# Designs tried in a protein design run: peptides against a protein of PDB entry 1BH9. Part 12

Target 1, 89 residues: chain A of PDB entry 1BH9
Amino acid sequence: FSEEQLNRYEMYRRSAFPKAAIKRLIQSITGTSVSQNVVIAMSGISKVFVGEVVEEALDVCEKWGEMPPLQPKHMREAVRRLKSKGQIP

## One batch from the design tools (peptide; aimed at target 1 T30 M42 I45)

Design b1_p30_1_s1 (made by RFdiffusion4, then SolubleMPNN; from b1_p30_1, 11 letters changed)
Fold by OpenDDE base, seed 3:
Parts: structure tokens; sequence; C-alpha cells
Structure b1_p30_1_s1 (fold): chain B 89 residues (1-89), chain A 30 residues (1-30)
């Protein structure tokens, strides 16, 4: 796959989880305010999670003999495989 | 692009669910 495509997505991934949005989501679930450190940690692990899903989806796409852009079917299969491997919850 | 818009929506939903799960786990410790 194209190095440029991967680079562009990497830049997207870095900006996909704004702290304010993550904070609001966590607080809506916990029912209480959360620290900046919690938000930073959650943002970080979420970015890793997304990266792992996309990497697996690219592998699925390639194994199926298909070309980008990735489609929902690649994402769903990726999640299934990662869960099977115990790599994601 | 690497993802179609529809694939990105799926990914966004997965990310949200992931955060929600982790947040519920955090709640149990508070």
Amino acid sequence: as target 1 above (89 residues)
Amino acid sequence: PLLTPEAQEVLDELAREFIEKKARELKKKL
C-alpha cells in the first residue's frame, strides 16, 4: 500500500480524538469529572486501538486480493480477527 | 483515501464503543 496514504491517515488519527470530546464522553459515563491525565491516557489508547484495527483491515484487504480504500467489510472482519487473537476487547 | 466515508463511520463507532467500555471500567474503580 502507498506510503503516502498511510501517512495521511496517520495525521488524521493523531487529530481524531480531541481532548474535550473524550473528556465529555468519559464524564457522561462515569457521572463525575475526570483528570487531564485520564483524558490523555484514554486518547492515547484509543489511537492505538484505531491503528490496530486499520492495520488489520489493510491485511484483510490485501489477503482478499482487493485494493483500498478500505470498506466496512474490511473493518468488520478486522475486528473479528483481532478479537479472536485477543488483541482487542 | 485509505478509508471510504462509510468505513470511517464504522471506525468512529468502534472507537466510541471502546472508550465507553474503558470508561465503564473506570467507573467501577471510583
Scores: peptide ipSAE 0.678, ipTM 0.925, DockQ to the pose 0.907
OpenDDE base, seeds 1, 2, 4, 5: peptide ipSAE 0.677, 0.666, 0.675, 0.675; ipTM 0.925, 0.923, 0.925, 0.925

Design b1_p30_1_s2 (made by RFdiffusion4, then SolubleMPNN; from b1_p30_1, 9 letters changed)
Fold by OpenDDE base, seed 1:
Structure b1_p30_1_s2 (fold): chain B 89 residues (1-89), chain A 30 residues (1-30)
Amino acid sequence: as target 1 above (89 residues)
Amino acid sequence: PLLTPEAQEVLEELTEEFIREKARELKEKL
């Protein structure tokens, strides 16, 4: 796999999680309203997360001797591996 | 496409879980 493939996907994923949805999700956890800056920060962090997961999933797919498109199993395995590596909570 | 529709749905679910975890960390700081 090439970094170009990942880049193309990231460009396509420009509209990741809507800020409104992120805000509601955070507020459902905190039990109170959150600032716009917190939502913006979370949006950015989430975008990084998505990029890392997709990159790891491509690695998984390749290591398993498979080809795109990525499947749910690749995504789930990617997250498990990233957690194991301590790259994500 | 790089992801199947099903993979994208799973990715979204995993992203929500990630956000929830971060939000819990944030809550602890409030």
Scores: peptide ipSAE 0.686, ipTM 0.929, DockQ to the pose 0.826
OpenDDE base, seeds 2, 3, 4, 5: peptide ipSAE 0.684, 0.683, 0.685, 0.684; ipTM 0.929, 0.929, 0.929, 0.930; seed 2 fails the geometry check

Design b1_p30_1_s3 (made by RFdiffusion4, then SolubleMPNN; from b1_p30_1, 9 letters changed)
Fold by OpenDDE base, seed 4:
Structure b1_p30_1_s3 (fold): chain B 89 residues (1-89), chain A 30 residues (1-30)
Amino acid sequence: as target 1 above (89 residues)
Amino acid sequence: PLLTPEAQEVLDELTREFIEQKARELKEKL
């Protein structure tokens, strides 16, 4: 797979979860106000997560002898593998 | 596109769950 495709996707996904939405989500769970820095950090971590999942999913796709576009099964398998590798919780 | 629409939906769900998990961890520290 091309790094160009991944890069373009990651660039597009950077706006997938607006900070406001992240803030609301976090606060709904914590039950208290969350600082801007926490939201920024979570946004960054989420971007990394997305990138890692997509990259892993591409690897899964290749290892399964399949071709893009990625399907739900690739995404779910990617997360399972990343958890197994200790890359994500 | 790199992902099918369905794959994108799954990714969004997985991302949300990831954030929720991290938020729970944050809550535990508050």
Scores: peptide ipSAE 0.685, ipTM 0.928, DockQ to the pose 0.847
OpenDDE base, seeds 1, 2, 3, 5: peptide ipSAE 0.683, 0.677, 0.684, 0.678; ipTM 0.928, 0.926, 0.927, 0.927; seed 3 fails the geometry check

Design b1_p30_1_s4 (made by RFdiffusion4, then SolubleMPNN; from b1_p30_1, 10 letters changed)
Fold by OpenDDE base, seed 1:
Structure b1_p30_1_s4 (fold): chain B 89 residues (1-89), chain A 30 residues (1-30)
Amino acid sequence: as target 1 above (89 residues)
Amino acid sequence: PLLTPEAEKLLQELTEEFIRQKAEELKKEL
């Protein structure tokens, strides 16, 4: 695994989940228009979340003696571990 | 690819859930 691979995926993830989609999602929940700053903040927070989950999943994959591509089982275990560590809600 | 299509789909769902959770917190403050 490499940090570069993770960075490339994070970049791809951002393109796949653009700010416009984030804005619409937030607005669907709040029931009102949200500021650009809120969307920017959420975009940043989401980026951190994705990075943490993928990084943890890679660690899980490695510890299980497996190789990418990551599978749902790695993602689920990663989330469980991150929640246990208190790193994500 | 770094993730299988299924893993990517799950990550998308997890991310949306995460955003929803944060947005709910935001909603409470509005």
Scores: peptide ipSAE 0.680, ipTM 0.926, DockQ to the pose 0.828
OpenDDE base, seeds 2, 3, 4, 5: peptide ipSAE 0.679, 0.677, 0.680, 0.679; ipTM 0.926, 0.925, 0.926, 0.926; seeds 3, 4 fail the geometry check

Design b1_p30_2 (made by RFdiffusion4)
Pose (drawn by RFdiffusion4):
Structure b1_p30_2 (pose): chain A 89 residues (1-89), chain P 30 residues (1-30)
Amino acid sequence: as target 1 above (89 residues)
Amino acid sequence: SDYETILEFFERMGIELPDEYKEKLKEFLE
């Protein structure tokens, strides 16, 4: 396999949101503070959401006869499809 | 309690979550 397949996997494996921002974002909505578990769980679910959007946008870029990197028009279009399939909020 | 806190966040944000995401949240809080 290529250095890139390996490096693409490593990034996938360890990419994660900083806990500090996830927590401040959530607690700045509930007013109350929140737990370590809530922050991790929220990070896990947000990572899946990011995954679905990039995966869906990659499909739009592919079908529009274009190549990566993903452009803004791809992200927004992907969002519209995901909402239609009702798979993202 | 942690799961309800997460739902409360999405409720205050005006976001409705799909049932699939709610189930994934339960898995992540296990």
Fold by OpenDDE base, seed 1:
Structure b1_p30_2 (fold): chain B 89 residues (1-89), chain A 30 residues (1-30)
Amino acid sequence: as target 1 above (89 residues)
Amino acid sequence: SDYETILEFFERMGIELPDEYKEKLKEFLE
């Protein structure tokens, strides 16, 4: 990755959904209250997931000889590749 | 357990987590 790609990747990796929002989402699906550990774990999973997608998208962008910012086509291809690799659902 | 709760969530969402995610979850929740 170039410095620019790495910088953008780190920005996305640092982003996260609000803790309260994750808690509400989980509880709305399970119908029961969830522990802080569950919320933290889910926050972590979400962060890893988004990070992997962004990282793959940046790789796609580079392989196609293009420069940031990421475009929808990069994100779509990234998801396709990650699914093919079995790295995401 | 917390692990089972999380898996239940994804099951209800129709999402099958990759093994790597499951392993990380187990490690975190231990």
Scores: peptide ipSAE 0.368, ipTM 0.860, DockQ to the pose 0.712
OpenDDE base, seeds 2, 3, 4, 5: peptide ipSAE 0.364, 0.354, 0.366, 0.366; ipTM 0.857, 0.853, 0.860, 0.861

Design b1_p30_2_s1 (made by RFdiffusion4, then SolubleMPNN; from b1_p30_2, 11 letters changed)
Fold by OpenDDE base, seed 5:
Structure b1_p30_2_s1 (fold): chain B 89 residues (1-89), chain A 30 residues (1-30)
Amino acid sequence: as target 1 above (89 residues)
Amino acid sequence: SDFETILEVYKKMGIELPEHYVELLKELLS
């Protein structure tokens, strides 16, 4: 990756889903309150998921000979590729 | 357990976690 791509990847890596929002989402699914460990763990998994998609999207962008920032088309292609590899759900 | 709770969440969402995510989950909960 170029330095710019790495910088953007780092930006995404630094981002985080709001803990309260994740907790509410989980509880809406389970119908009951969940522990903070559950929230933390699912937040972590979600972040890894986003990271993998972003990393793949950066690779797509580079392979297409395009420059950052990432565009929706890069993200869509990244998801397609990762799904085909069984890397993401 | 927290592990089971999380798996239940994904199951209800219709999401099957890839193995490496399952392993990550175990690490996060250890």
Scores: peptide ipSAE 0.501, ipTM 0.904, DockQ to the pose 0.802
OpenDDE base, seeds 1, 2, 3, 4: peptide ipSAE 0.488, 0.484, 0.488, 0.496; ipTM 0.901, 0.900, 0.900, 0.903

Design b1_p30_2_s2 (made by RFdiffusion4, then SolubleMPNN; from b1_p30_2, 10 letters changed)
Fold by OpenDDE base, seed 5:
Structure b1_p30_2_s2 (fold): chain B 89 residues (1-89), chain A 30 residues (1-30)
Amino acid sequence: as target 1 above (89 residues)
Amino acid sequence: SDLETILEVFKKMGIELPESYIELLKELLK
């Protein structure tokens, strides 16, 4: 990897939703305390979900011949495409 | 189990996870 690629990877790897917020969300749904592993896993899949949507949106933006930053229309189209592919719920 | 807890959360949210996400969860829970 180039230095830039490595940097982007590390930034992605380090990115995560706030643990407290995820924990609160889960516990509000289950009504009980959850393990740290549950929070970690939930954070992980949420990160993957957002990542997939963003990556698809970037592809949409490029295919439409538009320049960054991403706009709501790119995100909406990305979600539509990913849903049609069954790649996101 | 932790997996069951997570699946319960999504079920209650009305979200059906793709199988790929289920497999990912299994890996994340190791």
Scores: peptide ipSAE 0.493, ipTM 0.900, DockQ to the pose 0.866
OpenDDE base, seeds 1, 2, 3, 4: peptide ipSAE 0.482, 0.478, 0.481, 0.488; ipTM 0.897, 0.896, 0.897, 0.899

Design b1_p30_2_s3 (made by RFdiffusion4, then SolubleMPNN; from b1_p30_2, 12 letters changed)
Fold by OpenDDE base, seed 5:
Structure b1_p30_2_s3 (fold): chain B 89 residues (1-89), chain A 30 residues (1-30)
Amino acid sequence: as target 1 above (89 residues)
Amino acid sequence: SDFETILEVFKKLGIKLPEKYIELLKELLK
């Protein structure tokens, strides 16, 4: 990962989904218990994902000549663009 | 492994992670 990408990770590291909730979600999928590291890593990549979407949405907002805060339309367009670029699933 | 566990999650969700996320996972699990 580039330093920029890691910086985005750090930026969104300040917020997190509750670990317990994430753990429950993961375990509901795997059917087995998971380690703390799994939860942490899953949370981390989720934060990066959200961060990328938010950053793209901000770009959309700006390009549309609009001012913050972000609106659902910005988020929808951001996701569309990122998917088109193959940058998110 | 933890890495395999995470990949299993996404597989079950039908989500294909971009390579960059795979690399990030490797780093996060170090």
Scores: peptide ipSAE 0.545, ipTM 0.914, DockQ to the pose 0.703
OpenDDE base, seeds 1, 2, 3, 4: peptide ipSAE 0.538, 0.538, 0.538, 0.537; ipTM 0.912, 0.913, 0.913, 0.912

Design b1_p30_2_s4 (made by RFdiffusion4, then SolubleMPNN; from b1_p30_2, 12 letters changed)
Fold by OpenDDE base, seed 5:
Structure b1_p30_2_s4 (fold): chain B 89 residues (1-89), chain A 30 residues (1-30)
Amino acid sequence: as target 1 above (89 residues)
Amino acid sequence: SDLEIILEVFKKLGIELPESYIELLKKLLE
């Protein structure tokens, strides 16, 4: 990610998934308690992932000459494109 | 380390993170 993208998503990280939910998920996998920093970082990358997909979907929507809101077909195409580029898991 | 914990999570989930995400994690953990 570019520095600009990082800065933008760091700002948006405040709108990340609920901390409690992320913490529970991580701990269910690791079997142990995790630090606040782990939860914050996990929340951050999760937000980045969602953001990347949404941004790509918006681009798809625009390129297809369609109007908001985003539809499932836009999201599916976005994921396909991002995966093909190796930009998302 | 915190990074190792996170990578363990994704490994157990069968998710292979792109290098860009790993670099992002390193920055987020600073």
Scores: peptide ipSAE 0.502, ipTM 0.902, DockQ to the pose 0.736
OpenDDE base, seeds 1, 2, 3, 4: peptide ipSAE 0.497, 0.498, 0.502, 0.501; ipTM 0.902, 0.903, 0.903, 0.903

## One batch from the design tools (peptide; aimed at target 1 R8 M11 G51)

Design b2_p8_3 (made by RFdiffusion4; failed a check: a repeat of another design)
Pose (drawn by RFdiffusion4):
Structure b2_p8_3 (pose): chain A 89 residues (1-89), chain P 8 residues (1-8)
Amino acid sequence: as target 1 above (89 residues)
Amino acid sequence: EVVEAFEP
């Protein structure tokens, strides 16, 4: 396999949101503070959401006869399709 | 980094 497959996997394996921002974002909406678990769970769920959007946008870029990197028009279009399939909020 | 990890 290529250095890139390996490096793409490593990024996938360890990419994660900083807990500090996830927490400040959530607690700045509940007013109350929140737990370590809530931040991790919210990070896991958001990583899956990011995954679905990028995966879906990659499909649009592929079908529009274009090549990566993903452009803004791909992200927004993907969002519209995911909402239609009702798979993202 | 999270977005780049899912993009080729």

Design b2_p8_3_s1 (made by RFdiffusion4, then SolubleMPNN; from b2_p8_3, 3 letters changed)
Fold by OpenDDE base, seed 5:
Structure b2_p8_3_s1 (fold): chain B 89 residues (1-89), chain A 8 residues (1-8)
Amino acid sequence: as target 1 above (89 residues)
Amino acid sequence: NVVEAYLP
């Protein structure tokens, strides 16, 4: 990896969703209490989801012959493509 | 949504 790629990866790796906020969010959706393990698992899933969308958006940006930074149109197209491929709901 | 789909 280039230094730039490593820096981006480290930023991604170190990023995290606040546990308390995720717990409250899940509970607001499910209408019931959730365990710490559920919060941890869901936080991980959410981070993976963001990573997958960004990765797809970067591919979209490249395929469109455009340069960074990513724009909302890339993110929207990424989500559409991932849904079309059945990779996200 | 993603939460409902993946929540264990």
Scores: peptide ipSAE 0.051, ipTM 0.694, DockQ to the pose 0.047
OpenDDE base, seeds 1, 2, 3, 4: peptide ipSAE 0.025, 0.025, 0.047, 0.026; ipTM 0.599, 0.604, 0.682, 0.612

Design b2_p8_3_s2 (made by RFdiffusion4, then SolubleMPNN; from b2_p8_3 with E1N E7L)
Fold by OpenDDE base, seed 3:
Structure b2_p8_3_s2 (fold): chain B 89 residues (1-89), chain A 8 residues (1-8)
Amino acid sequence: as target 1 above (89 residues)
Amino acid sequence: NVVEAFLP
Protein backbone atom coordinates (compact mmCIF):
# COMPACT_ATOMS: atom_id res chain seq x y z
CA PHE B 1 0.00 0.00 0.00
CA SER B 2 1.16 3.52 -0.84
CA GLU B 3 2.03 6.21 1.68
CA GLU B 4 -1.10 8.05 0.55
CA GLN B 5 -3.29 5.00 1.25
CA LEU B 6 -1.68 4.57 4.66
CA ASN B 7 -2.26 8.22 5.51
CA ARG B 8 -5.93 7.97 4.50
CA TYR B 9 -6.34 4.83 6.60
CA GLU B 10 -4.73 6.49 9.62
CA MET B 11 -6.96 9.53 9.27
CA TYR B 12 -10.02 7.28 8.94
CA ARG B 13 -8.99 5.16 11.93
CA ARG B 14 -8.50 8.22 14.14
CA SER B 15 -11.69 9.95 13.00
CA ALA B 16 -14.79 9.83 15.20
CA PHE B 17 -18.17 11.50 15.35
CA PRO B 18 -18.68 13.64 18.46
CA LYS B 19 -20.91 11.61 20.79
CA ALA B 20 -22.99 14.58 21.87
CA ALA B 21 -23.74 15.55 18.27
CA ILE B 22 -24.73 11.99 17.32
CA LYS B 23 -26.92 11.71 20.41
CA ARG B 24 -28.73 14.95 19.56
CA LEU B 25 -29.17 13.88 15.94
CA ILE B 26 -30.66 10.49 16.84
CA GLN B 27 -32.95 12.04 19.42
CA SER B 28 -34.14 14.62 16.89
CA ILE B 29 -35.22 11.76 14.61
CA THR B 30 -36.64 9.29 17.15
CA GLY B 31 -38.22 11.85 19.45
CA THR B 32 -36.91 9.92 22.47
CA SER B 33 -33.71 9.77 24.50
CA VAL B 34 -31.12 7.16 23.57
CA SER B 35 -28.54 5.29 25.63
CA GLN B 36 -24.78 5.69 25.37
CA ASN B 37 -24.58 2.21 23.83
CA VAL B 38 -26.96 3.25 21.04
CA VAL B 39 -24.78 6.32 20.38
CA ILE B 40 -21.65 4.15 20.25
CA ALA B 41 -23.25 1.61 17.92
CA MET B 42 -24.73 4.26 15.63
CA SER B 43 -21.41 6.13 15.51
CA GLY B 44 -19.62 2.94 14.48
CA ILE B 45 -22.19 2.06 11.82
CA SER B 46 -22.07 5.63 10.47
CA LYS B 47 -18.27 5.56 10.25
CA VAL B 48 -18.36 2.27 8.32
CA PHE B 49 -21.07 3.61 6.03
CA VAL B 50 -19.12 6.80 5.26
CA GLY B 51 -16.01 4.74 4.61
CA GLU B 52 -17.82 2.45 2.17
CA VAL B 53 -19.34 5.38 0.28
CA VAL B 54 -16.00 7.19 0.04
CA GLU B 55 -14.23 4.04 -1.16
CA GLU B 56 -16.85 3.55 -3.86
CA ALA B 57 -16.63 7.23 -4.82
CA LEU B 58 -12.84 6.98 -5.17
CA ASP B 59 -13.35 3.96 -7.41
CA VAL B 60 -15.86 5.93 -9.51
CA CYS B 61 -13.45 8.85 -9.77
CA GLU B 62 -10.65 6.56 -10.92
CA LYS B 63 -12.85 4.68 -13.39
CA TRP B 64 -13.93 7.99 -14.93
CA GLY B 65 -10.25 8.89 -15.39
CA GLU B 66 -10.48 11.80 -12.97
CA MET B 67 -8.31 12.92 -10.05
CA PRO B 68 -9.20 13.97 -6.49
CA PRO B 69 -10.68 15.84 -4.79
CA LEU B 70 -13.96 13.94 -4.87
CA GLN B 71 -16.87 15.91 -6.30
CA PRO B 72 -20.60 15.64 -5.61
CA LYS B 73 -21.06 13.71 -8.87
CA HIS B 74 -18.71 10.95 -7.61
CA MET B 75 -20.58 10.69 -4.31
CA ARG B 76 -23.98 10.52 -6.03
CA GLU B 77 -22.78 7.85 -8.44
CA ALA B 78 -21.22 5.86 -5.58
CA VAL B 79 -24.51 5.82 -3.68
CA ARG B 80 -26.40 4.71 -6.80
CA ARG B 81 -23.94 1.86 -7.38
CA LEU B 82 -24.01 0.68 -3.77
CA LYS B 83 -27.82 0.67 -3.79
CA SER B 84 -27.89 -1.24 -7.08
CA LYS B 85 -25.53 -3.84 -5.62
CA GLY B 86 -27.70 -4.15 -2.51
CA GLN B 87 -24.77 -3.12 -0.31
CA ILE B 88 -26.75 -0.29 1.25
CA PRO B 89 -30.54 0.03 1.70
CA ASN A 1 -33.40 4.58 3.87
CA VAL A 2 -30.15 3.77 5.72
CA VAL A 3 -31.00 5.95 8.71
CA GLU A 4 -34.38 4.29 9.19
CA ALA A 5 -32.85 0.83 8.85
CA PHE A 6 -30.36 1.32 11.69
CA LEU A 7 -32.28 3.57 14.07
CA PRO A 8 -33.94 1.86 17.09
Scores: peptide ipSAE 0.050, ipTM 0.693, DockQ to the pose 0.044
OpenDDE base, seeds 1, 2, 4, 5: peptide ipSAE 0.028, 0.048, 0.042, 0.029; ipTM 0.612, 0.696, 0.673, 0.628; seed 1 fails the geometry check

Design b2_p8_3_s3 (made by RFdiffusion4, then SolubleMPNN; from b2_p8_3 with E1S E7T)
Fold by OpenDDE base, seed 2:
Structure b2_p8_3_s3 (fold): chain B 89 residues (1-89), chain A 8 residues (1-8)
Amino acid sequence: as target 1 above (89 residues)
Amino acid sequence: SVVEAFTP
């Protein structure tokens, strides 16, 4: 990593969904309260999922011969590709 | 990997 790359990666590593928001979302689906561990796990899974979509979108952007920043079309294509690969439902 | 994704 360059210093800039490291800084970007550290920003990603330190990023997290607000626990309260995740808790409320899960509870809206389950209809019951969830434990802190479930919130932590779901927050982590969600972060990984976003990372995977962004990674695929960057690959799409590159394959199309385009430059960042990512556009909605890259994100839509990424989701389509991940679905076709069976990586996401 | 995510690391690779953020690599220009």
Scores: peptide ipSAE 0.083, ipTM 0.719, DockQ to the pose 0.221
OpenDDE base, seeds 1, 3, 4, 5: peptide ipSAE 0.042, 0.033, 0.055, 0.060; ipTM 0.641, 0.602, 0.699, 0.688

Design b2_p8_3_s4 (made by RFdiffusion4, then SolubleMPNN; from b2_p8_3 with E1S E7L)
Fold by OpenDDE base, seed 1:
Structure b2_p8_3_s4 (fold): chain B 89 residues (1-89), chain A 8 residues (1-8)
Amino acid sequence: as target 1 above (89 residues)
Amino acid sequence: SVVEAFLP
């Protein structure tokens, strides 16, 4: 990885979803309150999911012979490919 | 969806 790639990864690694926002989102879906541990777990899973999609999108961008920044078309194609691979439902 | 699969 380049230094820039490592820096971006470090920023990603240190990032986190606001707990209150995640809690509200989950509760809006379930209709019931959730524990702090559920919020933490779901936040972690969501972060990993975002990372996987972005990683796939970067791969798509490269395979198409294009350069960052990522565009919506890369993200859409990434999701399609991940679904085709059975990596996301 | 992913969210639905991991919700309690």
Scores: peptide ipSAE 0.046, ipTM 0.685, DockQ to the pose 0.044
OpenDDE base, seeds 2, 3, 4, 5: peptide ipSAE 0.035, 0.038, 0.041, 0.037; ipTM 0.644, 0.674, 0.663, 0.644; seed 2 fails the geometry check

Design b2_p8_4 (made by RFdiffusion4; failed a check: a repeat of another design)
Pose (drawn by RFdiffusion4):
Structure b2_p8_4 (pose): chain A 89 residues (1-89), chain P 8 residues (1-8)
Amino acid sequence: as target 1 above (89 residues)
Amino acid sequence: EVVEAFEP
């Protein structure tokens, strides 16, 4: 395999949102503070959401006869399709 | 980094 497959996987494996921002974002909406578990669970769910959007946008870029990197028009279009399939909020 | 991890 290529150095890139390996490096793409490593990034996938360890990419994660900083807990500090996830927490401040959530507690700045509940007013109350929140738990370590809530932040981790919210980070896991949000990584999946990011995954679905990039995976879907990559498909649009592919079908529009274009190549990566993903452009803004791909992200927004992907969002519209995911909402139609009703798979993202 | 999270977004780049899912993009080729």

Design b2_p8_4_s1 (made by RFdiffusion4, then SolubleMPNN; from b2_p8_4, 3 letters changed)
Fold by OpenDDE base, seed 5:
Structure b2_p8_4_s1 (fold): chain B 89 residues (1-89), chain A 8 residues (1-8)
Amino acid sequence: as target 1 above (89 residues)
Amino acid sequence: NVVAAFTP
């Protein structure tokens, strides 16, 4: 680990989606009230998904011979690659 | 893998 990688992991670990915001978002899609367990599960899955996209974006940044911080171009390329690999729809 | 991305 570089200190920078450790700092990124700590920021990721400490990150959390506001439960109320996730609840509202899910309810906007489902049209029905959702349980606290659904909010927790969906928040966890969403955090993992964000981490996977960021991981792929870091690989893109490295493969392009670029240095952090990640830019929108890396995130867009990461999503394209994950789609091409069948890892996201 | 998120864990692998953050493995030292």
Scores: peptide ipSAE 0.036, ipTM 0.594, DockQ to the pose 0.120
OpenDDE base, seeds 1, 2, 3, 4: peptide ipSAE 0.036, 0.034, 0.038, 0.031; ipTM 0.577, 0.584, 0.601, 0.652; seeds 2, 3 fail the geometry check

Design b2_p8_4_s2 (made by RFdiffusion4, then SolubleMPNN; from b2_p8_4, 3 letters changed)
Fold by OpenDDE base, seed 5:
Structure b2_p8_4_s2 (fold): chain B 89 residues (1-89), chain A 8 residues (1-8)
Amino acid sequence: as target 1 above (89 residues)
Amino acid sequence: NVVKAFTP
């Protein structure tokens, strides 16, 4: 990878959801308090999920004969395709 | 692959 590629991935790797915000979000759904481990696990799976959606969106962009950067239409189509494949609910 | 997704 080029330095730019490495740096971009490194920024993703270092990114994290604010724990307090994730905790509040989960609790708004569950109606009860959640453990720190649940917050960590949910944050992790959410980060992976974002990566998978972005990957699908890049595939969409390529299949449409378009060039990055990704646009909202690519993200929307990515979600549709992932749902169609049964990879997301 | 998240590496592919977040690298140009």
Scores: peptide ipSAE 0.092, ipTM 0.758, DockQ to the pose 0.244
OpenDDE base, seeds 1, 2, 3, 4: peptide ipSAE 0.077, 0.090, 0.074, 0.080; ipTM 0.751, 0.760, 0.746, 0.758; seed 1 fails the geometry check

Design b2_p8_4_s3 (made by RFdiffusion4, then SolubleMPNN; from b2_p8_4 with E1N E7T; failed a check: a repeat of another design)
Amino acid sequence: NVVEAFTP

Design b2_p8_4_s4 (made by RFdiffusion4, then SolubleMPNN; from b2_p8_4, 3 letters changed)
Fold by OpenDDE base, seed 1:
Structure b2_p8_4_s4 (fold): chain B 89 residues (1-89), chain A 8 residues (1-8)
Amino acid sequence: as target 1 above (89 residues)
Amino acid sequence: NVVKAFLP
């Protein structure tokens, strides 16, 4: 990997959702209070999910013979394909 | 693979 590739991955790795926002979102869905550990776990899972969507979108972009940056059409198609594959609900 | 997603 190039230094640039490593830097991009490191930026992704260090990125995080605001804990308070995630907590509020989960509680709005579950109707109950959640622990800090649940917030941390769900934040991590959500981050991985975003990465998987981006991966699929990049694959779509490549398969369409297009070049980055990703466009909304790639993201929408990625979600559609992931649903079709049963990789997301 | 999430790592691959951020690699050009």
Scores: peptide ipSAE 0.068, ipTM 0.748, DockQ to the pose 0.231
OpenDDE base, seeds 2, 3, 4, 5: peptide ipSAE 0.079, 0.060, 0.056, 0.057; ipTM 0.755, 0.738, 0.730, 0.730; seed 2 fails the geometry check

Design b2_p8_5 (made by RFdiffusion4)
Pose (drawn by RFdiffusion4):
Structure b2_p8_5 (pose): chain A 89 residues (1-89), chain P 8 residues (1-8)
Amino acid sequence: as target 1 above (89 residues)
Amino acid sequence: EVFEAFEP
């Protein structure tokens, strides 16, 4: 396999949101503070969401006869499709 | 990094 497959996987494996921002974002909406578990769970769910959007946008870029990197028009279009399939909020 | 992880 290529250095890139390996490096793409490593990024996928360890990419994660900083807990500090996830927490401040959530507690700045509940007013109350929140737990370590809530932040981690929210980070796991948001990573999946990011995954679905990029995966869907990669499909649009592919079908529009274009190549990566993903452009803004791909992200927004992907969002519209995911909402139609009702798979993202 | 989270976004880039899912993009080639």

Design b2_p8_5_s1 (made by RFdiffusion4, then SolubleMPNN; from b2_p8_5, 4 letters changed)
Fold by OpenDDE base, seed 2:
Structure b2_p8_5_s1 (fold): chain B 89 residues (1-89), chain A 8 residues (1-8)
Amino acid sequence: as target 1 above (89 residues)
Amino acid sequence: SVVEAYLP
């Protein structure tokens, strides 16, 4: 990693989804209340997922011979590729 | 969805 890349990675590592927002989101989907542990687990999975999507998008950007910042087209292609790889249902 | 796939 370059210093800049490392800094971005550290910022990512320090970031977190607000628990209350995640709880509300899950409950809006399930229609029932969820435990704090479910919120924590889902938050963790979501953070990892976001990281994986961004990483794939950066790979797409590079493979297309383009430079950051990421554009919507990179994100869309990343999702398509992850689905094709079976990483996203 | 991804969320539904991981929900308990």
Scores: peptide ipSAE 0.051, ipTM 0.690, DockQ to the pose 0.045
OpenDDE base, seeds 1, 3, 4, 5: peptide ipSAE 0.028, 0.050, 0.044, 0.045; ipTM 0.582, 0.685, 0.675, 0.687

Design b2_p8_5_s2 (made by RFdiffusion4, then SolubleMPNN; from b2_p8_5, 4 letters changed)
Fold by OpenDDE base, seed 3:
Structure b2_p8_5_s2 (fold): chain B 89 residues (1-89), chain A 8 residues (1-8)
Amino acid sequence: as target 1 above (89 residues)
Amino acid sequence: SVVQAFLP
């Protein structure tokens, strides 16, 4: 693939949710403190989840004959489709 | 896959 494609992939690969923010979010839900390993695991799962939603949204955008950047309507439709397919809760 | 999301 092109240098541009590689750059986009590398930027995604290196991206991560801030650990402190994820820790606080989880703790706000569970009501208890969580370990570093839990934060790492949940951060990874969350990154994959976001990637899957974005992938579906890009597919929606293309199928609607539109071009990026993605808009809220693409994201909403993506989530609807993924739920319909049973790929997300 | 997620990798494919960043490819045309």
Scores: peptide ipSAE 0.047, ipTM 0.692, DockQ to the pose 0.221
OpenDDE base, seeds 1, 2, 4, 5: peptide ipSAE 0.045, 0.036, 0.040, 0.032; ipTM 0.685, 0.653, 0.668, 0.662

Design b2_p8_5_s3 (made by RFdiffusion4, then SolubleMPNN; from b2_p8_5, 5 letters changed)
Fold by OpenDDE base, seed 4:
Structure b2_p8_5_s3 (fold): chain B 89 residues (1-89), chain A 8 residues (1-8)
Amino acid sequence: as target 1 above (89 residues)
Amino acid sequence: NVVKAYMP
């Protein structure tokens, strides 16, 4: 791995959704307060989900013989494929 | 594999 690749991955690894924003979003949906652990769990799951969708979208882009950056059509197809594989509901 | 997505 190049230094640039490593740095890019480290930025992803260290990134996280803002806890306060996630908490507010969940509570707006559930109508009730949520624990800190729920916020942490949902933040982590969301991060992983984004990563998996992006990975699949890059595969779609490559399979279609296209070049980055990713377009909405790649993201839509990625979600379709992940659903078909049972990786997301 | 997040490596594939973020370490091209």
Scores: peptide ipSAE 0.058, ipTM 0.736, DockQ to the pose 0.229
OpenDDE base, seeds 1, 2, 3, 5: peptide ipSAE 0.061, 0.059, 0.050, 0.057; ipTM 0.730, 0.729, 0.712, 0.725; seeds 1, 2 fail the geometry check

Design b2_p8_5_s4 (made by RFdiffusion4, then SolubleMPNN; from b2_p8_5, 3 letters changed; failed a check: a repeat of another design)
Amino acid sequence: SVVEAFLP

